# Designs tried in a protein design run: peptides against a protein of PDB entry 9IZ0. Part 87

Target 1, 345 residues: chain A of PDB entry 9IZ0
Amino acid sequence: ITCLGSNGHTYKQLVKGGNDDLRQDAVMEQVFEQVNGFLRSYRKTSQRNLSMRTYKVIPLALKTGVIEWVQDTIPLGEYLDSAHKVYHPKEWSLSTCRKLIAEKQMEDLETRLKVYDLVCRHYRPVFRHFFLESYADPVQWFTTQTNYARSTAVASVLGHVLGLGDRHGQNILIDKTSGEVIHIDLGIAFEQGKKLPVPECVPFRLTRDVVDGMGITGVEGVFRRCMEFTLETLRREEDSLLSVLEVLRYDPLFSWLISPLRRMKKQKMQLENFNQPESGNITTDASRDPKIQRNNVSGESEAERAILKVRQKLSSTLSVEASVGELIRIAQDPSYLALMFCGWS

## One batch from the design tools (peptide; aimed at target 1 H168 V198)

Design b2_p30_3_s4 (made by RFdiffusion4, then SolubleMPNN; its pose is not in this set)
Fold by OpenDDE base, seed 2:
Structure b2_p30_3_s4 (fold): chain B 345 residues (1-345), chain A 30 residues (1-30)
Amino acid sequence: as target 1 above (345 residues)
Amino acid sequence: DELKKLLAEAADKGVAERLKVIKELEEKLK
């Protein structure tokens, strides 16, 4: 829809109708705005204009809302698929790569590592070309690449701390004007990605293409340093951040658990990618979730567990540099990446 | 402006010098 603002400006807005609960996105965007307050207050992060890019979400009903249309964006996955066909036309298609990983999903780690390495050799990174193509001026090129590395660093730390899941290439937008990343579809948080049929094992998305976009220094440039400053700010503001999350504990609109509907949707998408025939007995009867022991872990106990995990991730037991170093290592570790869903690559 | 000048001067020296200047600028932006 197009809305005329009280200021006389015309705003494009996306009316999202469907099965997605926009209330979780709206709550996570509010958490990001509070964190952006902390990043603006701390000298080391403020001087670098570090922020999580946010978008306005107005939930209208259980399954409908208005989302701010982020103009001049492209999904990372859409760019990468198109760019790979242009720059590496002799390499394997993304569909071929995903198929090979999917065919080995039930195999041992050693077999999955061999397939992941094989796929990586036949599907090379291209994301550096986004900046080289989009920005003819060397200053704009360098500035946008720097903004990308900075915004990715903030999103990586926040994504780890808040346990954001489902960070596939369609849920990460690139702003074509600034080079900044915009994370969308925030309905998998507080490590609920580990409850997916294929568990998410990495702290954030740091695939080869995400690194290729950082330029010649890769993770050892602006990215690592901005992760360090972001984590230092979050450790300093731990009590403030935890207080924001405690307010969410009492928000009846916030679900600390992945919704059964979202879990089923992700399970279906995972099964469709495996070309497994629909075993027709996915009875839409939401009542026959098998007795996975509903440990009546009250929603309150899951909130408490989530807050405790955030506190643990903000622990000062390791230096900021050591903590960031380990996060970067794990996020790039083939032993974790090879275990991910084929749609992660 | 200084960034623009350094990147322009490095562009004339070819890719290797441009990459060196970029690395030095990234270190200053750290």
Scores: peptide ipSAE 0.080, ipTM 0.712, DockQ to the pose 0.011
OpenDDE base, seeds 1, 3, 4, 5: peptide ipSAE 0.074, 0.066, 0.043, 0.075; ipTM 0.730, 0.713, 0.684, 0.705; seed 5 fails the geometry check

Design b2_p30_4 (made by RFdiffusion4)
Pose (drawn by RFdiffusion4):
Structure b2_p30_4 (pose): chain A 304 residues (1-257, 299-345), chain P 30 residues (1-30)
Amino acid sequence: ITCLGSNGHTYKQLVKGGNDDLRQDAVMEQVFEQVNGFLRSYRKTSQRNLSMRTYKVIPLALKTGVIEWVQDTIPLGEYLDSAHKVYHPKEWSLSTCRKLIAEKQMEDLETRLKVYDLVCRHYRPVFRHFFLESYADPVQWFTTQTNYARSTAVASVLGHVLGLGDRHGQNILIDKTSGEVIHIDLGIAFEQGKKLPVPECVPFRLTRDVVDGMGITGVEGVFRRCMEFTLETLRREEDSLLSVLEVLRYDPLFSWLGESEAERAILKVRQKLSSTLSVEASVGELIRIAQDPSYLALMFCGWS
Amino acid sequence: MTPFELLEELVAEGKTLEEAIEEVIEHLEE
């Protein structure tokens, strides 16, 4: 539902009747805003202008809340389905991949990796072409690319820290003229998903297409640097963060999918921010664990 | 509703894992 504005600007409101965890999304957005404040009160984490982008959430009811449909965007999942067909029509469709993996579900490890390798060899990455031929001449394109890399890196590090759940393309919105990513529908949090009926391996969203969209350079450069600066900044302001997560713990609103998984979850948050391992080594291990095909094969259908 | 929530719901309805996966795949195809 799109309305005009007194200043003359239209605002789009996405109202949902489905039982999306909009309250959890709201409190998560509050945490994200406070994180933006942390990144704001520092030298390195603000020269890069890095921020975990937040979209305003106004949940009138958990089942029937209303959120801000962000200014003109194309969701990642709804995108690169058309781009896949237009750019690579010869290669296999999502139908062949999907239920072929469906055949993979009951198979063993080697079979799962083999079929995944085959399908991934068939379906070359295509998201790299969104930033080309869409935005503008090269300066704006590069600004948009670095904005995406930064925003996705910060969002991914924060989601790994807070154990964010669903990370399909249907839950990612790319801005367009700016390039900052906006994660949507973050209902599953504090390590909720991996422990699904169907298990997962990847801690944060990192497919082949996504790393192809970061540029010619994969996730080694601006992405890693932004991630590591984010990790160090989050560690430096750890006390305030755990204070925020504690106040989330003691209220019965945040979903942690007497004693609760929330305690263990924030303990894991502390471990993830623990200074025992160097931050650079932590970022390296995170990139490896999110990029390796062995982990990616068991994730779920698609996710090429 | 996200696919994972749908999968949890289908499994909670007592459907087999294979059937729940197939219905999720079909849901994604649509």

Design b2_p30_4_s1 (made by RFdiffusion4, then SolubleMPNN; from b2_p30_4, 11 letters changed)
Fold by OpenDDE base, seed 5:
Structure b2_p30_4_s1 (fold): chain B 345 residues (1-345), chain A 30 residues (1-30)
Amino acid sequence: as target 1 above (345 residues)
Amino acid sequence: MSPAELLRELVEKGLSLEEALKLVIERLEE
């Protein structure tokens, strides 16, 4: 929908109806705005203009809301699929790669590593081309690639600390003007991604294409340093961040658990391959909600466990550098990426 | 001097493109 603002400007807005819990997205965006306050207050992060890119979410009801249309963006996965066809037209299709990984999903780790390596050889990274083709000016190219690495670093630390899940290429937008990443569909948080049909095993998305977009320095330039400064800021502001999360503990509208409906929707999307456009109202007849035995794990005990995990991730037991080094290692480890739905790009 | 000019000058001085970029990045992050 296009809305005319009170300022006379037209804004595109996405009206979402259906089973999407826009309240979780709105709450996570509020957490990101608080974190952006911390990043602006700390010298090392403010000098670099480090921020998590946010978007406006206005929940209208349990199942309806207005999402800000982030102008001049493209989903990472959409760009990668198109660019791969252009730059590597003799390589395998994304659908072929997904099929081969899925066919081996129930096999041992060694077999899954072999098929992952095979897929990686037949589906090479292309995301560097986004910056090379979009920005003819060398200063603009360099600036946008730097902004990408910076924003990806912030999002990676926050994604790990808050346990953001479902970080697939359709839930990560690239701003075509700034090169910054924008994370969307934030309703899988606090490690609930581990409860997906294909569990998320990495702390954040740091696939070969995500790294290829950082340019020739890969993770060892801007990205690593900006992760370190972001984590240092979050450790400094631990009590402030935990206080924000404690407010959510008492919000009866915030779900610390993945909804069965959202889990089923993600299961279907993982099975049907993301190649179908979001065609309309899948009236998932709510009648066949399998009575997932709600083990009476009170929402409070899940909130407490989630907050405890956030505190543990902010622990100063390891240096910032050691902690970031281990996170980068795990996020790039083939033994984890081979277990992912799309760990090769 | 723009970042691109600095990068070019560093490469012309015999730095690798990687080293030159690291230095340009460092200077932009200061």
Scores: peptide ipSAE 0.026, ipTM 0.639, DockQ to the pose 0.011
OpenDDE base, seeds 1, 2, 3, 4: peptide ipSAE 0.022, 0.024, 0.030, 0.027; ipTM 0.618, 0.599, 0.722, 0.705; seeds 3, 4 fail the geometry check

Design b2_p30_4_s2 (made by RFdiffusion4, then SolubleMPNN; from b2_p30_4, 12 letters changed)
Fold by OpenDDE base, seed 3:
Structure b2_p30_4_s2 (fold): chain B 345 residues (1-345), chain A 30 residues (1-30)
Amino acid sequence: as target 1 above (345 residues)
Amino acid sequence: MTPAELLRKLVEEGLSLEEALKKVIDLLES
């Protein structure tokens, strides 16, 4: 729908109904606005205009709401699939790569690493071309690539700290005007992504294409420093951030657990993408899985554990530089990337 | 330090690209 605002501006809106609980997304966007307040108050982050890109989410009812249509964006995964066909037409298709990884998903780590390396050799990074294609002016090219590295750094720190999961290439938008990243579908937070059939094992997405977009310096340029300044700001504002999360502990509308419907939707998407023929009739009787009943971990006990994990991730036991260095190392480690659904791109 | 290295350093220090370019140009014209 298109709405005319009281300011005379027209806004495109997506009305979403039926199966997605937008309350989780709306709450995470509110947390990001508070964090953006902290980033604006701290000199090192404010001077660099560091922010998490947000979008408006208005929950109307259970599973119904209005989402802002983010104009001039493209999903990272959509760009990468199209660009790879253009720049590397003799390499493997994304479907071939997915199939090979899926066929080896039950094998040992050594076998999975060999298949991951094989896929990587036949599916090369292309995301550098986004900036070269979109920006003919060298100043605009450099500005947008810098904005990309900055926004990716902020999103990476927040993704780790808040335990944002399911950060696949369709959940990351690229702004074609600024080069900034926008994270969407935020209903998997506080490490609930580790409960998926294919668990997230990296702190944030830092695949070869995500790094290729940073240009010649990769992670050692603007990206690393912006991660350090972001983490320094969040450590300084730890009590303020934890106070925001404690308010959510008592919000009866917020679920610290993944919605059974969202879990089933993610399970189906994972199975369909792996072409697994075991489409056994997962009877829609979500009521009878006896494993769902045994995790009567009270939502309160999950909230307490989530807040405790955020506090642990903000610990000053290691320097900011050492903490960021370890996060970057883990996020790029082939031993983790080989276990992901799409760790090669 | 090359003009490109200086520009990069200034942007990394948190200047806008415009402010950084202006400082690099001012140094090249001096």
Scores: peptide ipSAE 0.008, ipTM 0.400, DockQ to the pose 0.010
OpenDDE base, seeds 1, 2, 4, 5: peptide ipSAE 0.000, 0.000, 0.005, 0.000; ipTM 0.261, 0.258, 0.274, 0.267; seed 1 fails the geometry check

Design b2_p30_4_s3 (made by RFdiffusion4, then SolubleMPNN; from b2_p30_4, 11 letters changed)
Fold by OpenDDE base, seed 5:
Structure b2_p30_4_s3 (fold): chain B 345 residues (1-345), chain A 30 residues (1-30)
Amino acid sequence: as target 1 above (345 residues)
Amino acid sequence: MSPAELLRKLVEEGLSLEEALKLVIEHLES
């Protein structure tokens, strides 16, 4: 829908209806605004204008709401699929890569690594071209690339700490004006991504294309330093952040668990991306709905576990540099990326 | 714009020579 603002500007708004838990998105956006307060208060983060880009979410019902349409954005995955066809027209299609990875999904790690390496050789990074195409002025190019690396660093630390899942290329928007990343569809948090049919094994998305957008330094320099300053800020404000999360513990409408319906929807989306309709009458005998035993793990026990995991991730047992170094290593490790649904791009 | 002109502009805009060189190299490798 398009709304006329009181300022005379027209705003597009996305109305989501159905099975999307917009309440979880709205709560995560509130957490991000609090974290942005901490980032503004700390000199090392404030001097770099470090923030998590937020968007307005207005939940209208349990499964319906209005989302602010972020103007001048593109989904990372949409850009990458388009750009890869332009810059690497002789390489494999995204669908071919997805098929090959999925055909080996149940195989051992060694087999999955071989297929991942094969896919990586036939699907090279292109995301650097986003900045080169979009910004003819070198200063603007550098500024936007720097903003990208900074915003990705903030989102990576915060995404790890909060255990944000489902960080695929359609849930990460790029602001075409600033180069900043905008994370959307926040309905998988507190490591619930590990409960997906394809478990998330990385702390955040740091795939080859995500790194390619950081320029010649890759993860070294701006990205690493901004991760360190962000983590230092979150460790400093641990009690404040935990206090914000404790308020959610007592929200009876906040789901600390991935809903069975959302899990099934994500599973179906993963499977439907494999079924190009060859016209074969596969009578899907829909009858065996596996009785998902509702393990009555009290929502309170899951909230407590989630908060405990956040506290553990903010632990000062390792230096900020050592913690960030390990996170970057794990996020780029082929042994984890080969296990992902789309770890090559 | 030549790589040398790009480098000069980036330095004139207040980038360090090292940052400006990294950018010029990245722009040439693109």
Scores: peptide ipSAE 0.027, ipTM 0.644, DockQ to the pose 0.012
OpenDDE base, seeds 1, 2, 3, 4: peptide ipSAE 0.022, 0.023, 0.020, 0.019; ipTM 0.575, 0.560, 0.577, 0.518; seeds 3, 4 fail the geometry check

Design b2_p30_4_s4 (made by RFdiffusion4, then SolubleMPNN; from b2_p30_4, 14 letters changed)
Fold by OpenDDE base, seed 4:
Structure b2_p30_4_s4 (fold): chain B 345 residues (1-345), chain A 30 residues (1-30)
Amino acid sequence: as target 1 above (345 residues)
Amino acid sequence: MSPSELLRELVEQGLSLEEALKLVIDSLLS
């Protein structure tokens, strides 16, 4: 929809109707705004303008809301698919890579690693070209690449700490003007991504293309340093962050658990992304409700466990540098990436 | 950013001194 603002300007907005609860997105955006407050208050993060890019989410009903249309953006996955066809026209298609990974999903780790390596050799990184194509001026190129690395660092730390899931290339937007990342579809948080049909095994998305966008230093430049400063800020503001999350414990509208419907929808989307439309009438006999043992873990006990996990991730047992080093290592580990839905790009 | 600050930042981002100098020169000529 296009809305006329009180200022006389027209704003494009996305009306999202359907089965997605935008209340989770709205709550996570509120948490990000609080964290952005902490990042602005701390000298090391403020001097670098470190922030999580936010977007306005207005939930209108249980399954309907208005999302701010983030102008001048492209989904990372859309850019990568298009750029890969241009720069590597002799390599495999994204659909071929997806098929090969899917065919081996039930195999052992060794077999999955071999297929992941094979896919990686036939689908090379291209995301550096986003900056090279979009910014002819060297200062703009450098500034936007720096903004990308900074914003990705903030999003990676926050994504880990808050346990953000479903961080596929369609849920990460790139701002074409600033180079910053914008994370969307925030309804999988507090490690609920581990409960997906394909469990998320990485703390955040740090695939080869995500790294390729950081330039020649990759993770060892601006990205690592900005992760360290962000984590240092969050450790300093631990009590403040936990207090914000405790407010959500008492929000009757906030779901600490992935809904069965959302899980089924994500399962279907994963299957549809693996299935070419072979016209086979898969009569989804919807009748086998797997007895998901509703362990009657009170919503309160799930909130308490989620908050405890956030506290554990903010632990000062390891240095900031050691903690960031471990996170970067795990996020790039082929043994985890080979288990992901799309770990190669 | 001064040309010298840009040069330093480009080198700190791992560009060779030659590549960084080229970008700084190109930025001064644009």
Scores: peptide ipSAE 0.020, ipTM 0.474, DockQ to the pose 0.012
OpenDDE base, seeds 1, 2, 3, 5: peptide ipSAE 0.016, 0.018, 0.016, 0.018; ipTM 0.444, 0.442, 0.474, 0.498; seed 1 fails the geometry check

Design b2_p30_5 (made by RFdiffusion4)
Pose (drawn by RFdiffusion4):
Structure b2_p30_5 (pose): chain A 304 residues (1-257, 299-345), chain P 30 residues (1-30)
Amino acid sequence: ITCLGSNGHTYKQLVKGGNDDLRQDAVMEQVFEQVNGFLRSYRKTSQRNLSMRTYKVIPLALKTGVIEWVQDTIPLGEYLDSAHKVYHPKEWSLSTCRKLIAEKQMEDLETRLKVYDLVCRHYRPVFRHFFLESYADPVQWFTTQTNYARSTAVASVLGHVLGLGDRHGQNILIDKTSGEVIHIDLGIAFEQGKKLPVPECVPFRLTRDVVDGMGITGVEGVFRRCMEFTLETLRREEDSLLSVLEVLRYDPLFSWLGESEAERAILKVRQKLSSTLSVEASVGELIRIAQDPSYLALMFCGWS
Amino acid sequence: EKLETLKELYEKEVVPVKKEHLEEQIEHLE
């Protein structure tokens, strides 16, 4: 529902009747805003202007809340389905991949990796072409590309830290003229998903297409640097963060999918921010564990 | 057996995207 504005600008409101965890999304957005404040009160984490982008959430009811449909955007999942067909029509469709992996579900490890390798060899990455031929001449394109890389890196590090759940393209919105990414529908949090009926391996959203969209350079450069600066900044302001997560713990609103998984979850948050391992080594291991095909094969259908 | 397993997975799944694929798998087997 799109309304005008007194200043003359239209605002789009996305109202949902489905039982999306909009209250959890709201509290998560509050944490994200406070993180933006942390990144604001520092030199390195603000010269890059890095921020985990937040979209305003106004949940009137958990089942029937209303959120801000962000200014003109095309969701990642709804995108690169048309781009896949237009750019690579010869290659296989999502139908062949999907339920072919469906045949993979009851198979062993080697079979799952083999079929995944085959399908991934068939479906070359295509998201790299969104930033081309869409935004503007090269300066704006590069600004948008670095905005996407920084925003996705910060969102991914934060999601791994807080154990964010679903990370399909249907839950990622790319801005357009700016390029900052907005994660949407973050109902599953504090390590809720891996432990699904169907298990997962990847800690944060990192497909082949996503790393192809970061530019010619994969996730080694601006992405890694932004991730590591984010990790160090989050560690430096760790006490305030765990304070925020504690106040989340003691209220019965945040979903942690007496004693609760929230305690163990924040312990894992501390471990993830623990200074025992160098931050650079932590970022390296995170990139490896999110990029390796062996982990990617067991994730779920698609996710090429 | 396979169909019952998929139905159990579908009911206990949380991720809507996975439910959509599991539903397609169930419909394909039916």

Design b2_p30_5_s1 (made by RFdiffusion4, then SolubleMPNN; from b2_p30_5, 12 letters changed)
Fold by OpenDDE base, seed 3:
Structure b2_p30_5_s1 (fold): chain B 345 residues (1-345), chain A 30 residues (1-30)
Amino acid sequence: as target 1 above (345 residues)
Amino acid sequence: ERLEELKKLYEETLDPVLKEILKEEIEELE
């Protein structure tokens, strides 16, 4: 829809309905606005214009809301699938890669690593071409690639600290004007993604294509330094961040438990991503696995555990440099990437 | 305080890469 604002400007908005709970997204966007306040207050982050890119979410009812339409964006996964067909037309299709990974999902790590390596050899990175195609001016090219590396660094630190899961290529938008990343569908936070059938194994998405977009220096340039400055800012503002999360603990709009409906939707999306035929006997009786101990883990106990994990991730035991080095290592480790539904791109 | 925490983490860690990073940070602080 298009709305006329009180300021006389017209705004495009997306009305979202059906099965999408926008309350989780709205709350996470509020947390990001507070973090953006900390990033603006600290000299090292402010001088680099470091921010988590946000968008306005207005929840109207259960499963209904209005989202700000982010113009001039493309989903990362949509660009990568299209670009890969252009630049590597003789390599494997995304569907072939997904199928091979899915066929070996229940095998040992050694077998999964061999399949991951095989897929990687037949599906090469292409994301550098986004910047080369979109920006003919060298200054615009360098500026947008720098903005991409900066925004990815901020999103990576926040993704780790806040436990943002399900950061697949359809949940990451690229702004075609700035090169910044925009994370959407924020309904899995505080490590709830580890409870999915394909668990989140990495602290953030740092796949080969995510790195290819950073240019010739990869992770060892703007990205690493901007992660360090972002983590340094969050460590300094630990008490302020924890106070924001404590308010969130009592927010009736926020659920510390993944809803059964959202879990089913994410399970279905994971199965579709593997091109597994719906064996018609996926009985909707996911209610009956008796080993899901319905530990009545109160939403309060999950909130307390989530806040404790945020505090642990902000620990000053390791240097900022060592902590960032370790996060970058883990996020690129083939032993974790081989366990993902799409760790090769 | 930080040096004692790093030494403890160095003893408890099973990750060889993290163990090397911790060793370097301990050596810089001693």
Scores: peptide ipSAE 0.018, ipTM 0.370, DockQ to the pose 0.014
OpenDDE base, seeds 1, 2, 4, 5: peptide ipSAE 0.017, 0.012, 0.015, 0.012; ipTM 0.412, 0.356, 0.441, 0.369

Design b2_p30_5_s2 (made by RFdiffusion4, then SolubleMPNN; from b2_p30_5, 10 letters changed)
Fold by OpenDDE base, seed 1:
Structure b2_p30_5_s2 (fold): chain B 345 residues (1-345), chain A 30 residues (1-30)
Amino acid sequence: as target 1 above (345 residues)
Amino acid sequence: ERLERLKELYEKTRDPVLKELLKEEIEELE
């Protein structure tokens, strides 16, 4: 839908309907707006204009709402698939890489590392070309690449602290004007990504292409320092952030748990991306799901555990530099990336 | 190595705005 605003500007809006709970996105966007307040109040983050890019989410009903469409954006995964075909036309397709990783999903770590390394050799990074192609002016090139590194750093810290899941290339938009990242589909938070059929083992997405977009400096530049300043701000504002999250504890509309439907939908989407012919006899013998005793872990006890994990991630036991250093190390570790659905790009 | 590459880029850069941004990045690494 295109709407004319009272300011005379036209806004594209996406009407989302079906099984997706837009209230999760709306709540997370409100948390990001509060965090952006903290980033503006702290000198080190304010001086660098550090912010999480937000978009307006208007929930209309259960599983329906209007999302503000971010103009002049492209999904990271869409750009990478296109650019990889242009720059590396002799390398493997994304579908071939996905198939090989999935065929080895049940194998040991050593076998999965060998397959991941093989995929990495046949699917090289290309995201540097986004900036080189889009910006002929060296100042604009460097400014947009800097904005990308800054925005990725903020999103990486927030994604870790809030335990954002589902950070695949279709849920990360790139603003073509600023180079900033915009995270969408925020309905997997507070480490619920670890409950997916393919558990998320990294704190945030820092794949080879995400790093390639940072240019010659990689993670050691603007990215590392902006992560440090962001984490320092969040540690300073810990009580304020926890107070915002405590309001959500009492929101009966907020789900601290991944819905079984969303888990199944994601599992199905992961399987459908494999051109496995429907071998029709997946009798989901739903009977042999081990009785994971649904301990009625009250929604309150999951909220409490989520808030405790946020507090633990903001702990000052390690320096900001040591904490960021460890997060960057883990996010780039092949032993974790080889376990991911798409850890190579 | 990285600091040296940024310094080399700073010396080669004729654009004053890029030169200032590189200077800030160098000063933050020193």
Scores: peptide ipSAE 0.027, ipTM 0.689, DockQ to the pose 0.011
OpenDDE base, seeds 2, 3, 4, 5: peptide ipSAE 0.017, 0.019, 0.019, 0.000; ipTM 0.505, 0.573, 0.541, 0.259; seed 5 fails the geometry check

